# Peptides against a protein of PDB entry 4JHK: the designs that were tried, part 8

Target 1, 212 residues: chain A of PDB entry 4JHK
Amino acid sequence: EDYKIQSFDLETQKLLKTALKDPGSVDLEKVSSVIVDQSLKDQVFSREAGRICYTIVQAEAKQTNGSVFRRNLLNRLQQEFKAREETRKRSTQEWVCLVSFICNIFDYLKVNNMPMVALVHPVYDCLFRLAQSDALKNEEEVDCLVLQLHRIGDQLEKMNVQLMDELFNLLRDGFLLQEDLSSMGRLLLLEILEFRAGGWKLSDTAQKYYYS

## One batch from the design tools (peptide; made by RFdiffusion4, then SolubleMPNN)

Design b1_p29_1_s2
Fold by OpenDDE base, seed 2:
Structure b1_p29_1_s2 (fold): chain B 212 residues (1-212), chain A 29 residues (1-29)
Amino acid sequence: as target 1 above (212 residues)
Amino acid sequence: SLEELAKELRKKAVEDFEKLTDKELAEFE
């Protein structure tokens, strides 16, 4: 199985590859650190990072029945989550990368093929933050919000439909009432509203209208 | 209210993370 890790230097790539196959032979704290750091500055990688993390977790469990990697990963996620407001103030890009990473971990790092229940509230909290008025006026944040909902919205709704309803109430209000939305932001909000209404599926006509 | 919901959600989010990490730590120890 191939993983897209070309953004790392060769030594780090080797470290990651070894972690995937023989996690007991590497410093898994270091592995988790480099993955998180890269995910916080590269939104494209954060998607792949989810797959990588899952594979390492499974490999370590199989090899040593250990969970050192997952522990370090989740500890780092907790730290970043707690500091999310400061991160947002410092860099919108880092903030949306953080959200993307947490969502991707939720998507890929499953236990017994089930989403981690403990990540449900953190994910919703991030999405609710993106749905606030001060965030909706920023196209980069709207793009992130819509992207995550496209990826994991259906799973999140299954975990807590009440929170999803409340979230989309905010999005509807933003679409209808907020004056300082960009044209693209408004379009994206409309699309995601229709996306959920359509059962988290994009129709051919909608695809053409919004993205062609 | 939505504000109260958001506040409670943040609290729960932090608590859930703590529970998760505490569990992982306990398994390691």
Scores: peptide ipSAE 0.331, ipTM 0.816, DockQ to the pose 0.493
Fold by OpenDDE base, seed 1:
Structure b1_p29_1_s2 (fold): chain B 212 residues (1-212), chain A 29 residues (1-29)
Amino acid sequence: as target 1 above (212 residues)
Amino acid sequence: SLEELAKELRKKAVEDFEKLTDKELAEFE
């Protein structure tokens, strides 16, 4: 399997490659920290990071029946989640990277092809934060919100439809009532409202209208 | 209210993360 890890230095690339093949031979706490650190800087990497994490988890389980990597990964996510408001204050870019990473871990780190229940509330909390008025006025945060809902919205709804209803109430109110939305932000909100209404699917016609 | 819901959600999110021990992870998977 090929993994996109070219953004790391050669030493770190070696570490990651070894973790993927022989997780018992490396410091898995360090590996988890490196992955999280990079994911907080590069939103594009966060998608790949989810896949990498899943592979390492599976490899460690098979090799030693251990869960050191998963434990350290989730502990780090907990720390970052607790500091999310400070992160948002410091850097919108780092904040949306954090949300993206948590959502991608939710998407990839599954057991028996089921989402990790423990991540449901954290994911919803992040999305609710992005749906607040002070966040909706920032196009970068709207982009992140809409992207995550496109990726994992259907899965999240299956886990808790009531929270999804409440979230979309906020999005509808933002679309209709908030005055300082950008034109693109308003367009994205409308699109995601239609996306869910269509069963988390877009027709070819609608896709062309919004993204062509 | 929505504000109350948000507060409870944040509380639950933090609590769920704190419960992610080796023993309890199995219950969340």
Scores: peptide ipSAE 0.326, ipTM 0.813, DockQ to the pose 0.556
Fold by OpenDDE base, seed 3:
Structure b1_p29_1_s2 (fold): chain B 212 residues (1-212), chain A 29 residues (1-29)
Amino acid sequence: as target 1 above (212 residues)
Amino acid sequence: SLEELAKELRKKAVEDFEKLTDKELAEFE
């Protein structure tokens, strides 16, 4: 497989390529740190990072039956998660990148199509934070929230439908009652409400209406 | 097997990533 790592310098690209094929020959703590750092800066890369992480986890398991990379990755994510409120205050962009990365790890870091149960509450916590009034007024945060729900909402609902119901109660309240939403923010909330109501599906006509 | 690996990953994930929630989430649980 080809991975989108051209944004890194040549030395780091070599490190990542080696980790993908021969993880036992590199410093996997350094590899995890590099991936997390870049994911916190680039929301687009965070999705590719999820795929890369899955491949490295599988390669290490196959090669040495080890889990050094996964442990370092999750430890770093745990640290970033614990500091999420400070990150949000410092930079909305870094905050939404963090949420995106955690959601993408949830989406990709699976074995036999089974998600990591330990990530369910952290993911929901992030989404509930994005659904608070102080976040809904920020279009960048609404965009992140809606994007993640489009990508993993159906999977998350299967893990805990009660939390999903409560989350969407907040979104409905925001759509109906909050006065300082942007026009696009309000439109995105309406779209995601309809998206879930339609079984996590959207017609081509509706897709163009909301995202053209 | 993949199933065995999944089981190990889930077990280790619980150890490696502490489940955290804010006040609002806790009230809905």
Scores: peptide ipSAE 0.129, ipTM 0.542, DockQ to the pose 0.090
Fold by OpenDDE base, seed 5:
Structure b1_p29_1_s2 (fold): chain B 212 residues (1-212), chain A 29 residues (1-29)
Amino acid sequence: as target 1 above (212 residues)
Amino acid sequence: SLEELAKELRKKAVEDFEKLTDKELAEFE
């Protein structure tokens, strides 16, 4: 199985490849740090990172029944989450990458084939932050919000439908009432509202309408 | 209120991260 790690230098690629195959032979704290760092810089990788993390978790579990990587990963995520407002102020890109990464971890790292309960509130918090007026006016943040809801919205709703209802109340208000949305942002909000209303699915007609 | 909800949500999010244990982590698939 191939993983998209071309953005790293050769030495780091080797480290990651080794972690994927023989996690016990590398510094898993370093590996987790590298993955998080890159995920904050590259949104494309932040998606792939979830899959990579899943594989490393599986490999370590099978090899030593250990959880060193997961522990370090989640500890780092906690740190980044706590600093999320500062990150957003510093770099919108890093902020949306962080959200994407947390959502991807939620999507890929499951307990007994179920989403990790401990990540539900962090994910919702991020999405609620993206749904605030100051974020909705930024197309990059709207893109991120809508993308995550497309990917994991149905799972999140199953975990807490009340929070999802509240979130979509914000999105509806943004769509209807906020004046400084970009044209694309407004279109995306409408699309995601329709997406959920349709049971987290897009009709063929809607697909053609929103995505030409 | 929305502000109260957001505050509580942030609090819970941080707490949930802190509640992660090795046992819980070991249950990952």
Scores: peptide ipSAE 0.330, ipTM 0.815, DockQ to the pose 0.726; fails the geometry check

## One batch from the design tools (peptide; made by RFdiffusion4, then SolubleMPNN)

Design b1_p30_1_s1
Fold by OpenDDE base, seed 3:
Structure b1_p30_1_s1 (fold): chain B 212 residues (1-212), chain A 30 residues (1-30)
Amino acid sequence: as target 1 above (212 residues)
Amino acid sequence: SLEKLAEELRKLSVEVFEKYSPQELKEFEA
């Protein structure tokens, strides 16, 4: 498979390629740190990172029946998650990259073809933070929120419908009551409300209305 | 208020992540 890692220097590219095929021969803590660091800087890579992480996990399981990489990855994720408010204050871009990365890991890193239970609440926490009034006024954060809900909303709801109901209560109130939303932000909130109401699907007509 | 409720949910989310991440790894490694 082809992985988009051309943004890294040659030494790091070699490290990642080796991790994908022979994870036992590299420092998997370093690999996990490199992936997380880049994911915090590049939202496009954040999406690819989920696929890369899945492949490394599978390669290690096949090679040694081990889970060193997954452990290191989750430990680093936990550290970044704990510091999420500081990250948000420092850089909105890094914050939305962090959210995207956690959501992508949730999406790709399955256990027995099921989402990792340990990631459910952290993902919801990130989405709840994006649903606060101080975040909804920022179009970049609204974009991130709506994008993740399109990608994994149906999966998250299956894991905990009560939290999803609470989340969408906030989104409904934001759409109806918050005055400092951008026009696009308000449109996106309406769209995602309709998206869930329609069973996490949009009609062709609705798709053209919101995104054409 | 809903905002206060959301804040409490965020606090609980952090606690849950800290508690269940190590446990889940053990369960799926066994």
Scores: peptide ipSAE 0.025, ipTM 0.583, DockQ to the pose 0.585
Fold by OpenDDE base, seed 5:
Structure b1_p30_1_s1 (fold): chain B 212 residues (1-212), chain A 30 residues (1-30)
Amino acid sequence: as target 1 above (212 residues)
Amino acid sequence: SLEKLAEELRKLSVEVFEKYSPQELKEFEA
């Protein structure tokens, strides 16, 4: 399989490749740390991080029936999640990377082919934070919010439709009532409102309207 | 209010997330 890990130096790339194939031969705590650190810096990598993590988890489980990688990954993720407000204050870029990473972990790191139930509320919390007025005025945060909803919105709704309804109430209100949205931000909110209303898909007509 | 709900969700999110990992590890160890 091809994993997008070009953002790492060659030594780290080798480490990751080895972890993917032979996790017992590397320091999995270090691997988890490297993945989380890079995911907080590079949103392109963050897109791949979930898939990489799942592969390593599966590889370790099959090889040694171990869970060292997942334990360290989730522990680090918990730490970053708890500090999310401080991260947002420090760097919007790091904050949206964190959200993207958590959402990608939710998307890819399945347990018995099902989403990790424990990640449902943390993911919703991140999305709710992005849906607050102070975040909606920032196009970078709106981009992140809409992107995640495109990727995992249908899955999240299946886990808790009530929270999704509440989230979209905020998005609707933001679209209708908030005055300091960027033009693109407002367009993106309208698009995602229509996206959910259409069953988490866009018609060909809508696709042309928003993205042509 | 939605603001109050958001605050409660934040608290719940952290609580659930913190409790899950140890439980999951125990399940894999069993």
Scores: peptide ipSAE 0.028, ipTM 0.628, DockQ to the pose 0.623
Fold by OpenDDE base, seed 1:
Structure b1_p30_1_s1 (fold): chain B 212 residues (1-212), chain A 30 residues (1-30)
Amino acid sequence: as target 1 above (212 residues)
Amino acid sequence: SLEKLAEELRKLSVEVFEKYSPQELKEFEA
């Protein structure tokens, strides 16, 4: 398949392409660092990054039965997650990129077609942070929260329905009670509440109402 | 209480993710 890596220089593009096909011939620590760095700058790329990471993991597993790339990737992810509050304080943009990246890794790096159990609570922690009142007033954070729930909400719920209920209690309260939400933020919260209530899908009527 | 236990398990899970290597995480899940 084609991967959206045009934002990288030609040398890095070649590095990534080689990692995708012949991971044993490149420095996989360097590859993981490049992917994480770019994902922390570009939320759109973070989605593609998940797919790229999955492919590299699969390629290395098939080639050498190794997991060097995944190890380095997750080590970096751990570092970024640990520093998540400082990241949020420093830059909302970097924070939502981090959340998006973690959620996409959760989505793509499955083990035996199941999400990594160890990522469940970290992902929920990120989403709960986005659901706090100080975050809900920021439309960029609401956008991120709603986007991730659209992408992986059903999977997360399967892993822990109690946490999902608690999360959506916060979202409901934010929608109903918080005064300083933007109009768009309020609409997005309503939409995601309806989205889950509808079985993690939008009805034709809702689709037209929110996205036409 | 069950709620308290659930919270402690959540905290532990986050701590595990923050502190343990990917290999250790795999072993924890196994």
Scores: peptide ipSAE 0.030, ipTM 0.540, DockQ to the pose 0.291
Fold by OpenDDE base, seed 2:
Structure b1_p30_1_s1 (fold): chain B 212 residues (1-212), chain A 30 residues (1-30)
Amino acid sequence: as target 1 above (212 residues)
Amino acid sequence: SLEKLAEELRKLSVEVFEKYSPQELKEFEA
């Protein structure tokens, strides 16, 4: 299996490749740290990171029945989550990367083919934060919000439909009542409202309208 | 209000993460 890790130097690439195949032979704390650090800088990589993390978790479980990598990963994720408001204030880019990363971990790091329950509320919290008025006026945050809902919204709803209803109440109100949304932001909110209303599916007509 | 609810959910989210992450690790290993 091939992984998109070209953004790393050759030594780190080798480290990651080894972790994927022989996790017991590398420092898995270092591996987790490298992955998280890069995911906080590169939103595109964050999706790949989810897949990489899942693979390493599975490889370590099979090789040694260990969970060193997962433990370190989740510990770091918890730390970043707890500091999310500070991150947002420091850098919108890092903030949306963090949200993307936690959502992708939720998406890929399954336990018995089920989402990790511990991540459900943290993911919702991130999305709720993006749905606040001060965030909705920032197109970069709206982009992130809508992207994550497209990717994992259906899964999240299955885990807690009540929270999803509350979230979309905020999005509806933002779309209808908030005056300082960008034109694109308003369009994105409308699209995602329709997306959920359609059972987390986008009609061909809607796709052409919003993304042509 | 939704704003108040959102704040309560933020607090709950942190608590849930801290509480259940170790447990889920154990369950995964079992």
Scores: peptide ipSAE 0.025, ipTM 0.616, DockQ to the pose 0.755

Design b1_p30_1_s2
Fold by OpenDDE base, seed 2:
Structure b1_p30_1_s2 (fold): chain B 212 residues (1-212), chain A 30 residues (1-30)
Amino acid sequence: as target 1 above (212 residues)
Amino acid sequence: SLEQLAEELRKKAVSDFEKYSPLELKEFEA
C-alpha cells in the first residue's frame, strides 16, 4: 500500500514507512508526534493520517501485541483537544485541522471494527463548537463542519442520534435565523440539512446545484 | 436546555478522552 507522505522529508518518510511495516524498530512516540503535528498543519493530510494510524496500530498489535503508538497518539490527541479553544483563538486553520484530524481518527481507528466509543463525545463537542454562532459566521469553520458531517455524520449518528438531532437543530437555527452568515456558509448549511434529511445521501440534482 | 446539554457534553467529552490514558487504555483493547 502507498501512503501520501510526500509532505515529509525523506528521513521522516522512511520513519513512517518503517513504522507501517516494522513498528517495533522505530520510536513510536516520535512517529505519533510527527503525524499529529502534520495533521494540525494540513487538513488534507488528516484523512491520510487516519489510515496511517490505523495501519500502525494493527501492525504493532500483530508484531508485539503492543499499543505504544496508540497510547502516544491518543495522549497527544487528548492534549490538543483540551487546548482546542486556545487553538481556535490562535489559528482558525489549526483549529479546523484539529477537528478534521479527530474526526478522521474516529473514522479510521476502529476497535473490533467499531468506532471508538470514547471519541464520540469529543467529536460531537467539536462539531457543536463549530455550530455556534461565532463559528458559523466564519466560512472556513462552516466548511470544516459540513465536510466532517459528510464524512462521518452517518456513523456518528448511529452512536448517538439524540446529540445529532440537537446539533442539527443548531444548524437549522443558524441557517434560518443568523444574519451574518456568508452566502456560501448559508448554502453549505442548507446542503448539509438536506444531506441528513436524505439519509446522509445527496441526490444528483442537489450535488450539481451545490458543488458545480 | 441547550446550554446545559453543551456543558454536560463537554464534561462527558473530557471524561471519555481521559480513558485514553495509559491506565485505562486497555478498555479499548478488545
Scores: peptide ipSAE 0.344, ipTM 0.801, DockQ to the pose 0.590
Fold by OpenDDE base, seed 1:
Structure b1_p30_1_s2 (fold): chain B 212 residues (1-212), chain A 30 residues (1-30)
Amino acid sequence: as target 1 above (212 residues)
Amino acid sequence: SLEQLAEELRKKAVSDFEKYSPLELKEFEA
């Protein structure tokens, strides 16, 4: 299987390829750091990164029944999560990349075909932060929030429906009460409210209304 | 309350990471 890693230099590409095939022969801490660093710069890559991480985890498990990569990955994510407010203050782009990456790891890094329980609260925390008034006024943050909910909302709800209810209460209040939302932001909030109400699906008519 | 929920959620988030991390971590405070 091919992975989109052409943005890295050749040495790093070789490192990643080796990690995918023979993880025991490389420094998995370094591999995890490289992946996280790039994911914090490119939201598009974060999706691919999730797939890469899953493959490395599976390869290591198969090879040695180890979990060194996963531990290092989560350790780095923990560090970035700790600094999330400072990151948001410094750069909205880096912040939404961080959220996107954590959500993508949640989506891809399955254990026995189930989401990793350890990521549930971190993901919700990020989404709740995006649902605050100071974030909802920024289209980039709203885009990120809505995108993640489209991708993993149904999975998250299965993990904790109470948190999802609380999250959507915030989104509803934002839609109805917040005055400094952009037109697009308000539209996106309405769409995601309807999306969940429809069982995490969009009707054809709704899809045309919001995305045509 | 929402504030209580947010605080508990953040604490749980950090704790959840720590389960799989060699580092104990406290939330960032500005």
Scores: peptide ipSAE 0.171, ipTM 0.721, DockQ to the pose 0.285
Fold by OpenDDE base, seed 3:
Parts: structure tokens; sequence; C-alpha cells
Structure b1_p30_1_s2 (fold): chain B 212 residues (1-212), chain A 30 residues (1-30)
């Protein structure tokens, strides 16, 4: 498979490629750190990172029955999660990258096609934070919120429908009652409300209306 | 064998992350 790792220097690319094929021959702690660091800077890579992480986890399990990479990855992810409020205050861009990365790990790092149960609450926590009034007024945060719900909303709801109901209560209130939303932000909230109401599906006509 | 490894990995992953990631839904509780 071809992985999009062109943003890294050649030495790091070699490290990542080796980790994908022969994880036992590299420092998997370093590999996990590199992946997380880049994912916190680039939302595009963040999605690819999920796929890369899954492959490395599978390769290490097969080769040595080990879990060094996963352990280091999750440890680093937890550290970033714990510092999420500080990250948000420092940089909205880094904050939305963090949320995107957590959601992408949730989406790709599955075992027997099952989501990691431990990630359910962390994901919801991030989405609830994005659904607060101070976040909804920022279009970048609304973009992130809506994007993640489009990607993993159906999966996340299957894990905990009660939390999803509560989340969408906040989104509905934001759409109806919050005055300082941008025009695009309000439009995106309406779209995602309709998206869930339609069973996490949107008609082609509606899709064109909201995203053309 | 593969199924066994996958299940073991899942259990370890859940355990590891739960050790570090307590539930903090501040806005939900407010």
Amino acid sequence: as target 1 above (212 residues)
Amino acid sequence: SLEQLAEELRKKAVSDFEKYSPLELKEFEA
C-alpha cells in the first residue's frame, strides 16, 4: 500500500516505512511520537495517520505479538487529550487537529471491525466541547465538529445513543438560539441536524445545497 | 490465532487507555 508520508524528511519516511513492514526493527515509541506530532499540525495527514497506525498495530501483533506501538500511541494521545483545553486556548488549529486525530484513530484503529470502547468517551468529550457556545461561534471549530460527525457519527451513536442525543440537543440549541454564529456555521449546523435526522444520510440534492 | 490476537489486543488497548483517560464531560455536567 502507498501511504502519504511525503511531508516527512527522507530519514523519517524510511523509519515509517520500516515500521509498517518490520516494526520489530525500529523504535516504535519514536514512530508513535512522529505520527502524533504531525497529526497535530495537519488535518489531512491526521486521516492518513489513522490508517498508518492500524497497519503498524497489525504488523507488530503479527510479528512479535507485541503492543509497544499501540501503548505508546495511546499514552501520547491521552497526554494530548488531557491538555486539550490548554491546546484550544493556545491554537484553534492545533485543537481541531487533535480532535480530528482522535476521531480518525477511533475510525481506523479497530479490532475485529469493532471501535475501541475506551475512545468513545474521549471522542464525545471533544465533540461536546466543540458544541459549546464559545466554540460554535468559531467557524473552524464548527467545520471540525460537522466533519467528524459526518465521518464517525453513525458509529459513535451505536456506541452510546444517549450521549449523541445530548450532543444534538446542544447543536439544536446553538442553531436556534445562538446569535453570534457565522452564516456558514449556522448552515453547517442545520445540515448536520438534517443528516442525523435522515439516519446519517443526506440526499444528493441536499448535499449539493450545503457543500457546493 | 488471528482472532485470538485481535481480542487480546482489544482488551489491552481498552485497559491501557482507560488507565490514562478518565471521563471528563464538563459541559455535559454543567
Scores: peptide ipSAE 0.110, ipTM 0.554, DockQ to the pose 0.072; fails the geometry check
Fold by OpenDDE base, seed 5:
Structure b1_p30_1_s2 (fold): chain B 212 residues (1-212), chain A 30 residues (1-30)
Amino acid sequence: as target 1 above (212 residues)
Amino acid sequence: SLEQLAEELRKKAVSDFEKYSPLELKEFEA
């Protein structure tokens, strides 16, 4: 399969390609660091990064029955997660990239075809942070929040419906009560509220209304 | 306030990533 890694220099591309095929022949700590670093800068790559990470995990498991890459990845992810408030303060763009990356890892990095339980609360914490009033007034953060809920909301709800209910209570209250939402932000909140209400599906009519 | 409510609800979702060391996170890989 083809992976979108054109944003890297040729040497790094080679490193990543090798990791995908023969993970035992490369420094998997370095590989994980490179992937995380780029994911924090490029939200588009962040989506692809989830798929790449899953492939490397599977390749290593098959090759050596090892989990060095996953351990390094999760360790780095933990570090970034712990520093998430500082990241948000420094750069909204990096913050939403971090959230996107964590959500994508949750989406793709399955264990026995199931989400990693250890990632459930980290994901919810990120989404709850995005659902706070200081974040909801920022369209970039609302975009991120809504995007992730579209991608993994149904999966995440299955892991903890109570937290999802609480999250959407915040979104509803934000939509109804917060005065400094952008017009687009308000529209996106309404859309995602309807999206969940419809069983994490959007009718064709609604699709045209919100995204035409 | 909305901010207070949001913060309290967020605290309920505090991640195990803040609770566990990298070594302990290895246990969640199974």
Scores: peptide ipSAE 0.026, ipTM 0.501, DockQ to the pose 0.282

